# Designs tried in a protein design run: peptides against a protein of PDB entry 5K2M. Part 5

Target 1, 273 residues: chain A of PDB entry 5K2M
Amino acid sequence: MRIGITYTVLRREEMAIKERAGEFGEVVMLHEDDLLFPGNYDLDVVIIRNVSHFKALYTARLFESEGIPTVNSSRLIFEAGDKLFATLRLAGKVPVPEWKAALSEGGALRVPDSLGYPLVSKPVFGSWGRLLAKVNDRDSLEAVLEHRKWMKNPLYGIHYFQEFVEKPGRDIRSYVIGGEFVGAIYRYSNHWITNTARGGKAEPCSDPEVEELSVKAWEAFGEGALAIDIFESEKGLLVNEVNPNMEFKNAARVTGADMAGKLVEYAVEVAKT

## One batch from the design tools (peptide; aimed at target 1 N195 P244)

Design b1_p9_3_s1 (made by RFdiffusion4, then SolubleMPNN; from b1_p9_3, 5 letters changed)
Fold by OpenDDE base, seed 5:
Structure b1_p9_3_s1 (fold): chain B 273 residues (1-273), chain A 9 residues (1-9)
Amino acid sequence: as target 1 above (273 residues)
Amino acid sequence: LDEVTRRGD
């Protein structure tokens, strides 16, 4: 078994994946600078750990073109890594926050007619709460839309909104790999954005409802390794988003779950299919 | 773009 690992930065996650992969076979670390296509890669599977969503997506597709399966697949990265596309998959199987998408400023200005205020404006790509805006009123909505017009990436012209969900000072991050629930954490913050990258503290989450919902959310995509963001709302649990290129160092530390091992085991299974 | 599209926890 020859396992490739593509990466941008050697983080704790990549180090753990490398270590665990070494128990199953030969490990080939592939920095982004090492990747040229078409190439002559002698690999049975590639674990995709590129930091950039698009770099991860294209890397996965390029290996697939060489007949080498990837974890995650380019299909999964594409569908799960876009907040709107992920919502489309999730909404058919699990409760999600109420959402609207608009393709113009004029369309976006009508979103409050359906969702009311407050709203959350999100780009369809990005992480760590970047460019999230709590929109409390019309003036704030106009300001967000005006700023988006001057952003260089055309994807900022895709307007994705959610209802603002009142949370109990925390959210949930769960992990499902190959359809198996691996673990979950609470992320605490006094800010409405509870992401640990924003200074949130992590604690173990042991809730059977979270486990069940997380597996159902994964089944909306049907493959791969996903981190799942869940809100505790007055309406019950809501699946907010998923991440096909997850960080897990905090969750692994807090829960003791072998997330790196589970990811490698799944990659080995994919290689054998 | 690469930085903006980063994933993380």
Scores: peptide ipSAE 0.022, ipTM 0.657, DockQ to the pose 0.778
OpenDDE base, seeds 1, 2, 3, 4: peptide ipSAE 0.020, 0.021, 0.021, 0.019; ipTM 0.641, 0.656, 0.657, 0.619; seed 2 fails the geometry check

Design b1_p9_3_s2 (made by RFdiffusion4, then SolubleMPNN; from b1_p9_3, 3 letters changed)
Fold by OpenDDE base, seed 1:
Structure b1_p9_3_s2 (fold): chain B 273 residues (1-273), chain A 9 residues (1-9)
Amino acid sequence: as target 1 above (273 residues)
Amino acid sequence: DEEVLRRGD
């Protein structure tokens, strides 16, 4: 078996994936600079570890065009990596924060009529809480919308909003691979954005309700490896978003779960189908 | 982490 691994930066996750993949076959590391298509690659499966959502999406689709399956698939990356498209999948299966989408500034200005203040403005793409805004009032909403008008990417004209969820100084990140729950962590922060990439502390989360909800959230997509972000709210557990390009170094360290091994095992299974 | 954050998506 020949296992490709595409990457932008060789992180702890990519090193662990490479090491575990070596137990199953020959490993081919492919930096973004090595990728030219069509390339007639001789690989049985490719694990997608590009940092960029769009680079990951297009890389996956390009390998699939040559008959090589990917983990994650381009379909999953597309649907899970867009916050609005992910919400559309999740909302049919699990509790989610209240949300609105608007396709114009005039539409966006009416969002508070249904969600109230404070609300959260999100771009539909992007990681690590980039361009998230807590919008407390009309003046702040107008400012966010004005700034979006001057952004060059037309996707910033897609306005996605959520209710502001009061959290107990933490959120939950769980991991589901091939439909199997692998583990979960609490992410602590004094800031309303609790992402560990912004300095949040991680601790183990052992909660059967989190495990059940995480599997149901994965079933909304029905394939691949997902990190799932869950809020503890006054309404109960809410699935906020999913990530098809999971970081797991902190979760693996804190839980002791073999996330890299589980990802490789799933990729090997995909290669055999 | 800092380099990844700087580069973004």
Scores: peptide ipSAE 0.018, ipTM 0.591, DockQ to the pose 0.186
OpenDDE base, seeds 2, 3, 4, 5: peptide ipSAE 0.014, 0.009, 0.014, 0.013; ipTM 0.548, 0.571, 0.569, 0.555; seed 3 fails the geometry check

Design b1_p9_3_s3 (made by RFdiffusion4, then SolubleMPNN; from b1_p9_3, 4 letters changed)
Fold by OpenDDE base, seed 2:
Structure b1_p9_3_s3 (fold): chain B 273 residues (1-273), chain A 9 residues (1-9)
Amino acid sequence: as target 1 above (273 residues)
Amino acid sequence: DEEVLRRGS
């Protein structure tokens, strides 16, 4: 078996994936600079580890066009890596934070009529809490919308809002690979954005409700490897978002779970189907 | 062991 691994930066995750993949076959490391298509790649499967959501998406689709399956698939990356599209999948299966989408400034200005304040403004793409805004009032909403108007990427004109969820100074990150729950952690932060590496702590999360909810959230997509962000709210557990290009170094360290191995095992399974 | 979440590069 020949396993490709695409990457932007050789992180601890990519090193672990490489190491574990070597147990199953020949490993071909493919930096973004090495990727040209069509490329006539001789690979049985490709593990997608490009940092950029869009680079990961297009890389996956390009390999698929050559008949090479990817982990994750371009379909999964597309649906899970967009916060709005992910919400659309999740909302039919699991509890999610209350949300609204608007396609214009005029529409966005009416969002508080249904969700109230405070709101969270999210771009549909991006990671690490980039461009998340807690919107406490009308003036703040207008400011966010004005700034979005001048952003070059037209995707910033897709207005996605959530209710502000009061969290107990933490959130949960779980991992589901091939439908199997692999592990979960608590991520602690003094900031309302817990997903920012701003001095947060990670602790193991052993909660059967988290495990069950995580699997159900994965089933909304039905394939691949997902990290799942879960909020503890007064309404119970809420699935906030999923990540088809997960970081797991902290979770692997804290839980002892073999996330890299599970990812490789799943990729090998995909290669055989 | 509480380890500080470091930002991925």
Scores: peptide ipSAE 0.009, ipTM 0.471, DockQ to the pose 0.089
OpenDDE base, seeds 1, 3, 4, 5: peptide ipSAE 0.007, 0.009, 0.007, 0.007; ipTM 0.525, 0.537, 0.521, 0.530

Design b1_p9_3_s4 (made by RFdiffusion4, then SolubleMPNN; from b1_p9_3, 6 letters changed)
Fold by OpenDDE base, seed 2:
Structure b1_p9_3_s4 (fold): chain B 273 residues (1-273), chain A 9 residues (1-9)
Amino acid sequence: as target 1 above (273 residues)
Amino acid sequence: DEALLRRGS
């Protein structure tokens, strides 16, 4: 078996994936600079680890066009990596924060009529809480919308909002690979954005409700490897978002779960189907 | 390898 691993930066995750993949076959590391298409890639499966959502998406689709399956698939990356598209999948299966989408400023200005204040403005794409805004009032909403008008990417004109969820100074990140729950962590922060990429601490989360909800959230997509962000709210557990290009170094360290091994095992299964 | 830790241009 020949396992490709595409990457932008050789992080701890990519090193661990490489190491574990070596137990199953020949490993071909493919930096973004090595990727030209169409190509003659002799690979049974490709693990997609490009940092950029769009680079990951297009890389996956390009390999798939050559008959090489990817983990994650371009379909999963597309649906899960967009916050709005992910919400559309999740909302029919699991509890999610109340949300609204608007396609114009005029539409966005009516969002508080439904969600109230405070609300959270999110871009539909992006990681590590980039361009998240807690919008406490009308003036703040107008400011966010004004700034979005001047952003070059037209996707910033897709206005996605959630209710502001009061959290107990933490959120949960769980991991589901191939439908199997592999672990979860609490991410602590004194800020309303609890992402560990912003300096939050991680602790193990052992909660059967989290496990059950995480699997159900994965089932909304039905394939691949997902990190799942869950809020502890007054309404119970809410699935906030999923990530088809997960970081797991903190989770692996804290839980002791072999996240990289589970990802490789799943990729090997995908290669055999 | 520190070079592999760098993002390609």
Scores: peptide ipSAE 0.012, ipTM 0.469, DockQ to the pose 0.070
OpenDDE base, seeds 1, 3, 4, 5: peptide ipSAE 0.008, 0.010, 0.008, 0.010; ipTM 0.479, 0.477, 0.463, 0.472

Design b1_p9_4 (made by RFdiffusion4)
Pose (drawn by RFdiffusion4):
Structure b1_p9_4 (pose): chain A 273 residues (1-273), chain P 9 residues (1-9)
Amino acid sequence: as target 1 above (273 residues)
Amino acid sequence: ELSDVPSGD
């Protein structure tokens, strides 16, 4: 059993994964510098841990082209990692915040007629709560759209919006791996953006409703290891987003759950074809 | 720019 781990820097998550994988077989640490294709790699499975979402997608696709299964797969990395594609997959399967998509500035200006104010603008490929905007009126919408327009990345031209959900000073992050619920936390903040990457704080979450909803959200994709974001609202739990390159150091510490071990166990199972 | 797009929480 040879288990590859692709990484950018060795965060705590990557170190814990390396350790757990060592109990099952030879670990081959693959920094981005070690990635060259086409190439001959002798691996039964690769755990994708690149910090760049896009580098993780392409390395997963490249290893798949060498006949080497990846966790997560290039398909899941793309579908689950893009807010719009993921919302299309979650819709009708679990409750989600109301959302709209527009392809131009003019189309985006009509979004408030459907969603109302306040509304949330976010990039389709983003993480860590970056470039999220709470838009309370037209002037703010025009300001966000004007800035997005002048940004170089054509992906900023895909305008994705959600109604603003009044959460109780926190949100929920849960983890489902291979269909098994492995844990959840609350992420508190005095700010409406609660990511731990922006200073949000982790506490254990033992709500049985989140376990079931989390499995249903995972089932919309039917594979892999997903970190799932959930909002509490006046209309019950809403699935906001899914994440295919999960961070969990605060979550594992707070809940005591072995998220790195469970990811590895799942990877060994996929390595057996 | 895409190289700097992070993933995770």

Design b1_p9_4_s1 (made by RFdiffusion4, then SolubleMPNN; from b1_p9_4, 4 letters changed)
Fold by OpenDDE base, seed 1:
Structure b1_p9_4_s1 (fold): chain B 273 residues (1-273), chain A 9 residues (1-9)
Amino acid sequence: as target 1 above (273 residues)
Amino acid sequence: DLDNVPSGA
C-alpha cells in the first residue's frame, strides 16, 4: 500500500500521521510545491493535510480525478468546510445555534428582526475564529456590512449569522473518525472565542452526551474525519461547526487518544474500498 | 489557514 500525505507545513499532526502511516505501507510526503495535475501518481489513498481550505478542496478533487481516493474526500471538505453548508447538514440531525443567512446588505440588515441582539457574524469560510464579530447593536452591524463590501473575495458577500450563545468560559471539541468517537476536550478561554489556536487551555472531556451528539453530527456527513465544535448552552448541547481539516496535537496530548493512528487506519480502509 | 491571506503573503 502507498499512502500519500499532502501538506503545506509539516506540523506535529503531519509528523504523527507520517509515522503511523509507515506502519501500514510506503509513505509519500507531498508538499504543495510537488502537486502538479494531471499527474501520474502511484498511490492507493491520499491524506489531505493542506492548511488552506480551498487548497485542500482542490487537491482532494484533483486526486479523485486521477482515480485516487482521499481522506477527507472533496465532497466532505466542501460540505463541512463551509459554515453555512455544514449548518444545513447539521440542522437536520442535531441541535445547532439559531442562524440566518442573507445574500445582500438589505437582507442582512433584517437579520436582527429574527435573531435579535447580540448576534455573531461569521464568514462562511476560514478557521481559528478569523473575522468573527459579536454584533451588539445596529451601528456594529452596519460597520461589519460596510467592511465586508470592500473585501475582494465575493464569498464575503454571503452573510452568515448565529445567535450569541452564552458559554461557561469554555467550549468542547470532539473528534469522530470513520463514525467512531475518538475523544473530546474542553477549551477554556476568558474571551467569548474559546479556540485553542488563540491561546485557550485544553482539558479532557469525558461525557457520554458529548460522545453521542458527536457521532450524530458526523452522521450528518456520513464519511471522513471531523473535529466537531460543541457549545454548552442554557438550551443544552449545540453543535456549532465541524472541521474537515482538523488540528489534534492538543487533544491527543490531553486525552492520550491515538488520533493520528485512527486517521491512518481509516485511510487504509478507504484505500481498500 | 491561508484562505484569508492576500495573494503574495
Scores: peptide ipSAE 0.026, ipTM 0.628, DockQ to the pose 0.155
OpenDDE base, seeds 2, 3, 4, 5: peptide ipSAE 0.024, 0.025, 0.026, 0.025; ipTM 0.631, 0.639, 0.654, 0.643; seeds 3, 4 fail the geometry check

Design b1_p9_4_s2 (made by RFdiffusion4, then SolubleMPNN; from b1_p9_4, 4 letters changed)
Fold by OpenDDE base, seed 1:
Structure b1_p9_4_s2 (fold): chain B 273 residues (1-273), chain A 9 residues (1-9)
Amino acid sequence: as target 1 above (273 residues)
Amino acid sequence: DLDLVPSGA
């Protein structure tokens, strides 16, 4: 078996994936500079670890066009990596924060009539809490919309909003690979954005309700490896978002779970189908 | 995440 691994930066996750993949077959590391299409790739499966969502999406689709399956698939990356499209999948299976989407400034200005204040403005793409805004009033909403108007990427004209969820100074990140729950962590922060990429601390989360909800959230997509972000709210557990390009170094360290091994095992299963 | 970084940053 020949296992490709595409990457932008060789992080701890990519090193761990490479090491575990070597136990199952020949490993071919593919930096973004090595990726030219169409190409003659002799690979049974490719693990996609590009940092950019869009580069990951296009890389997956390009390998699939050569008849090589990917983990994650281009379909999963597309559906899960867009916050709005992910919400559409999740809302049919699990509790999610209340949300609204608007396709114009005029539509966006009416969102508070439904969600009230405070609300959260999110871009439909991107990670690590970038361009998240807590919008407390009309003046703040107008400011966010004005700034979005001057951003060059047309995707910033897709306005996605959520209710502001009061959290107990933490959120939950769980991991589901091939439909199996692998582990979960609490992410602590003094800021309303609790993402560990912004300096949050991680602790193990052992909660059967989190495990059940995480598997159900994964089933909304039905394939691949996902990190799942869950809020503890006054309404109970809410699935906020999923990530098809997960970081797991902190979770692996804190839980002791072999997340890299589970990802490789799943990729080997995909290669055999 | 390079998606929000201008190409060439």
Scores: peptide ipSAE 0.020, ipTM 0.627, DockQ to the pose 0.162
OpenDDE base, seeds 2, 3, 4, 5: peptide ipSAE 0.025, 0.019, 0.014, 0.032; ipTM 0.661, 0.614, 0.525, 0.650; seeds 2, 3, 5 fail the geometry check

Design b1_p9_4_s3 (made by RFdiffusion4, then SolubleMPNN; from b1_p9_4, 4 letters changed)
Fold by OpenDDE base, seed 5:
Structure b1_p9_4_s3 (fold): chain B 273 residues (1-273), chain A 9 residues (1-9)
Amino acid sequence: as target 1 above (273 residues)
Amino acid sequence: WLDEVPSGF
């Protein structure tokens, strides 16, 4: 078996995936600079680890066009990597924060009529809590919309909002690979953005309700490897978002789960299908 | 931009 791994930066995750993949066959590391299409790739499967959502999406689709399956698939990256598209899948299967989408500034200004304040403004793409805004009032909403108007990417004109969820100083990140729950962590922060990349601490989460909900959230997409962000709210557990290009170094360290091994095992299964 | 690793991460 020949396993490709596409990457932008050789992180702890990519090193772990490479190491585990070597136990199953020949590993071909493919930096973004190595990728040209159409190409003559002799690979049974490709694990997609490009940092960019769009580069990951296009890379997956390009390999698929050559008859090579990818983990994750271009379909999954497309649907899970967009916060709005992910919400559309999730909302039919699991509890999610209340949300609204608007396609104009005029539409966005009416969002508080449905959700109230405070709101969370999110871009439909991006990671690490970038360009998340807690919108407490009308003045703040107008400011966010004004700033978005001058951003160059037209996707900033897609206005996605959630209710602000009061969290107990933490959130949950779980991992589901091939429909199997692999593990979960609490991410602690004194800030409303609880992402560990911003200085949050991680602790193991052993909650059967989290496990069940995580699997159900994965089933909304029905394939691949997903990190799932879950909020503890007054309404119970809410699935906030999913990530088809997950970081797992903190979760692997804290839980002891072999997330890299599980990802490789799933990729090998995909290659055999 | 949002699709890249920000400086400091």
Scores: peptide ipSAE 0.044, ipTM 0.736, DockQ to the pose 0.263
OpenDDE base, seeds 1, 2, 3, 4: peptide ipSAE 0.032, 0.043, 0.041, 0.029; ipTM 0.646, 0.719, 0.717, 0.664

Design b1_p9_4_s4 (made by RFdiffusion4, then SolubleMPNN; from b1_p9_4, 4 letters changed)
Fold by OpenDDE base, seed 5:
Structure b1_p9_4_s4 (fold): chain B 273 residues (1-273), chain A 9 residues (1-9)
Amino acid sequence: as target 1 above (273 residues)
Amino acid sequence: DLDNVPSGF
């Protein structure tokens, strides 16, 4: 078996995936600079670890066009990596924060009529709280919308909003790979954005409700490896978003779960199908 | 240009 691993930066996750993949076959590390298509790649499966959502999406689709399956698939990356498309999948199976989407400024200005204030403005793409805005009032909404007009990416014209969820100073990140719950952590932060690169405490989360909800959230997509962000709310557990290109270094460390091994095992299964 | 920022964790 020949296992490709595409990557932008060799992180602890990519090192762990490489190491575990080496137990199953030959490992081919493919930096983004090595990727040209069509390329006639001799690979049985590719594990997609590009940092950019769009690069990961296009890389997956390009390998699939050559008949090489990917983990995650381009379908999963597309549907899970877009916050709005992910919400559309999730909302039919699991509790999600109340949301609205608007395709114009005039539409977006009516969102508070449904969601009220405070609300959260999210770009449909991006991670780590990038361009998240807590919108407390009309003036703040107008400011966010005004700034979006000057952003060059047309996807910033897709206005996605959620209700603001009060969290107990933490959120939950769980991991489901191939439909199996692998582990979960609490991420502590005093900021409303818990997923900050500026440090935080991670602790193991052992909650059967989190496990069940995480599996159900994964079943909304029905394939691949997902990190699932869950909020503890007054309404109960809410699935906020999913990530088809997760970091798991902290979760693996805190839980002791072999997330890299589980990802490789799943990729090997995908290669055999 | 990276759509995602790596965690500083």
Scores: peptide ipSAE 0.026, ipTM 0.633, DockQ to the pose 0.350
OpenDDE base, seeds 1, 2, 3, 4: peptide ipSAE 0.015, 0.024, 0.024, 0.013; ipTM 0.606, 0.629, 0.622, 0.567; seed 3 fails the geometry check

Design b1_p9_5 (made by RFdiffusion4)
Pose (drawn by RFdiffusion4):
Structure b1_p9_5 (pose): chain A 273 residues (1-273), chain P 9 residues (1-9)
Amino acid sequence: as target 1 above (273 residues)
Amino acid sequence: SEEDDVSGD
């Protein structure tokens, strides 16, 4: 059993994954510098841990082209990692915040007629709560759209919005791997953006409703290891987003769950075809 | 300004 781990820097998550994988077989640490294709790689499975979402997608696709299964797969990395594609997959399967998509500035200006104010603008490929905006009125919407327009990246032209959900000073992050619920946390903040990457704080979450909803959200994709974001609202739990390159150091510490071990166990199972 | 394409929480 040879288990590859692709990485950018060795965060705590990558170190814990390396250790767990060592109990099952030879670990081959693959920095981005070691990635060259086409190439001969002798691996039964690769765990994708690149920090760049796009580098993770392409390395997963490249290893798949060498006949080497990846965790997560290039398909899941793309579908689950894009807010719009992921919302299309979650819709009708689990409750989600109301959302709209527009393809231009003019189309985006009509979004408030459907969603009302306040509304949330976010990039389709983003993470760590970056470039999220709470838009309370037209002036703010025009300001966000004008700035998006002048940004270079054509992906900023895909305008994705959600109603603003009044959460109780926190949100929920849960983890489902291979269909098994492995844990959840609350992420607190005095700010409406609660990501731990922006200073949000982890506490254990033992709500049985989140376990079931988290499995249903995972089932919309039917594979892989997903970190799932959930909002509490006056209309019950809402699934906001899914993440295919999960961070979990605060979550594992707070809940005591072995998220790195469970990811590895799942990877060994996929390595057996 | 633009932001990197990082992943995780």

Design b1_p9_5_s1 (made by RFdiffusion4, then SolubleMPNN; from b1_p9_5, 5 letters changed)
Fold by OpenDDE base, seed 4:
Order: C-alpha cells, then sequence, then structure tokens
Structure b1_p9_5_s1 (fold): chain B 273 residues (1-273), chain A 9 residues (1-9)
C-alpha cells in the first residue's frame, strides 16, 4: 500500500500520521510545493493535512480526479469545513445553536429580530476564531456588516450568525473517525472564544452523552475524520461546528487516544474499498 | 494535576 500525506507544515499531527502510516505501507510525504496536477500519482489513498481549508478541498478533489481516494474526501471537506453547510447537515441530526443566514446587509439587519442580542457573527470559512464577533447591539451589527462590504473575498458577503451560547468557561472537542468515537477534551478559556490556538488548557472529557452526540454529529456527514466542537449550554449539549482538518496533538496527549493511528487505519480501509 | 497549557499553533 502507498499512502500519500499532503501537508503545508509538518506539525506534530503530520509526524504522528507519517509514523503510523509507515506501519501499513510506503508513505509518500507531499508538501504543497510537490503538488502538480495532473500528476499521475501512484498512491492508494491520500491523507489530506493541508492547513488551508481551500487548499485541502482542492487537493482532495484533484487526487479524486485521478481516481485516488482521500481522507477526508473533497465532499466532506466542502460540507464540514464551511460553517453554514456544516450547520445545514448538523441541524437535521443533532441540537445546534440557533442560527440565521443572510445574503445581504438588509437581510442581516433583520437577524436580531429572530435571534436577539447578543449574537455571534461568523465567516463561513476560517479557523482559530478569525473574524468571529460577539454582536451585542445594533451599532456592533452595523459595524460588522460595514467591514464585510470592504472585504475582497465574496464569501465574506455570506452572513452567518448564531445565538450567543453561555458556556461554563470551556467547550468540548471530540473526535470521531470512521464513525468511531476516539476521544474528547474540555478546552478551557477565560474568553468567550475557547479555541485552543488562542491558548487554554485541555482536560480529558469522559461523558457518555458527549460520545453519543459526537457519533450522531459524525453521522450527519457519514464519512471521514471529524473534530466536533460541542457547547455545554443551559439547553444541554449543542454541536457548534465540525472540523475536517482537525488538530489533535493536544487531545491525543491529554486523552492518550491514538488519533493518528485511527486516522491511518481509516485511510487504509478507504484505500481497500 | 493541572491540565497542561495548550501551546498555540
Amino acid sequence: as target 1 above (273 residues)
Amino acid sequence: SEAPFLSGA
């Protein structure tokens, strides 16, 4: 078996994936600079680890065009990596924060009529809490909308909003690979944005409700490897978002779960289908 | 045991 691994930066995750993949076959590391298409790649499967959502998406689709399956698939990356499209999948299967989408400023200005204040403005793409805004009032909403008009990327004109969820100073990140729950952590933060990339501490989360909800959230997509962000709210557990390009070094360290191994095992299964 | 600080990316 020949396993490709595409990457932007050789992180701890990519090193762990490489190491575990070596137990199953020949490993071909593919930096973004190595990726030319059509390329006539001799690979049985490619594990997509590009940092950029769009680079990951296009890389996956390009390999698929050569008949090489990817983990994750371009379909999954597309649907899970867009916050709005992910919400559309999740909302039919699991509890999610209340949300609204608007395609114009005029539409966006009416969002508080249904969600109230405070609400959260999110770009449909992006990571590490970039361009997340807690919108407490009309003035803040108008400011966010005005700034979006001047952003070059047309995707910033897609207005996605959620209710602001009060959290107990933490959120949950779980991991589901091939439909199997692998592990979960609490991510602590003093900020309303609990993203680990902004600092924080992680602790193991051993909660059967989290496990069940995480699997159901994965089933909304039905394939691949996902990190799942869950909020503890007064309404119970809410699935906030999913990530098809998951970071797991901290979760693996804290839980002891073999996340890299599980990802490789799943990729090997995909290669055999 | 204090949970280890997550180093930012």
Scores: peptide ipSAE 0.012, ipTM 0.439, DockQ to the pose 0.053
OpenDDE base, seeds 1, 2, 3, 5: peptide ipSAE 0.013, 0.012, 0.013, 0.005; ipTM 0.489, 0.491, 0.459, 0.455; seeds 1, 2, 3 fail the geometry check

Design b1_p9_5_s2 (made by RFdiffusion4, then SolubleMPNN; from b1_p9_5, 4 letters changed)
Fold by OpenDDE base, seed 2:
Structure b1_p9_5_s2 (fold): chain B 273 residues (1-273), chain A 9 residues (1-9)
Amino acid sequence: as target 1 above (273 residues)
Amino acid sequence: SEAPDLSGF
């Protein structure tokens, strides 16, 4: 078996994936600079680890066009990596924060009529809490909308909002690979954004409700490897978002779960289908 | 160490 691994930066995750993939076959590391298409790739499967959502999406689709399956698939990256599209999948299966989408400023200005204040403005794409705004009032909403007009990417004109969820100073990140729950962590922060990439601490989460909810959230997509972000709210557990290009170094360290091994095992299964 | 914001578009 020949396993490709595409990457932008050789992180701890990519090193671990490489190491574990070596137990199953030949490993071909493919930096973004190595990716030319069409190509003659002699690979049975490709693990997609490009940092950019769009680079990951296009890389997956390009390999698939050559008959090489990817983990994750371009379909999953597309559906899960967009916060709005992910919400559409999730909302049919699991509890999610109340949300609204607007396609114009005039529509966005009416979002508080449904969600109230405070609300959270999110871009439909992006990582590590980038461009998240807690919108407490009308003036703040107008400011966010004004700034969005001047952003170059037209996707910033897609206005996605959630209710502001009061959290107990933490959130949960779980991992589901091939439909199997692999592990979960609490991410602690004094800030309303709890992402460990912004200095949050991680602790193990061992909660059967989290495990069940995480699997159900994965089933909304039905394939691949997902990190799932869950909020503890007064309404119970809410699935906030999923990530088809997960970081797991903190989760692996804290839980002892072999996230890299499980990802490789799943990729090997995909290669055999 | 804060991971550098490596996420482009």
Scores: peptide ipSAE 0.025, ipTM 0.638, DockQ to the pose 0.148
OpenDDE base, seeds 1, 3, 4, 5: peptide ipSAE 0.021, 0.018, 0.022, 0.022; ipTM 0.629, 0.604, 0.624, 0.630; seeds 1, 4, 5 fail the geometry check

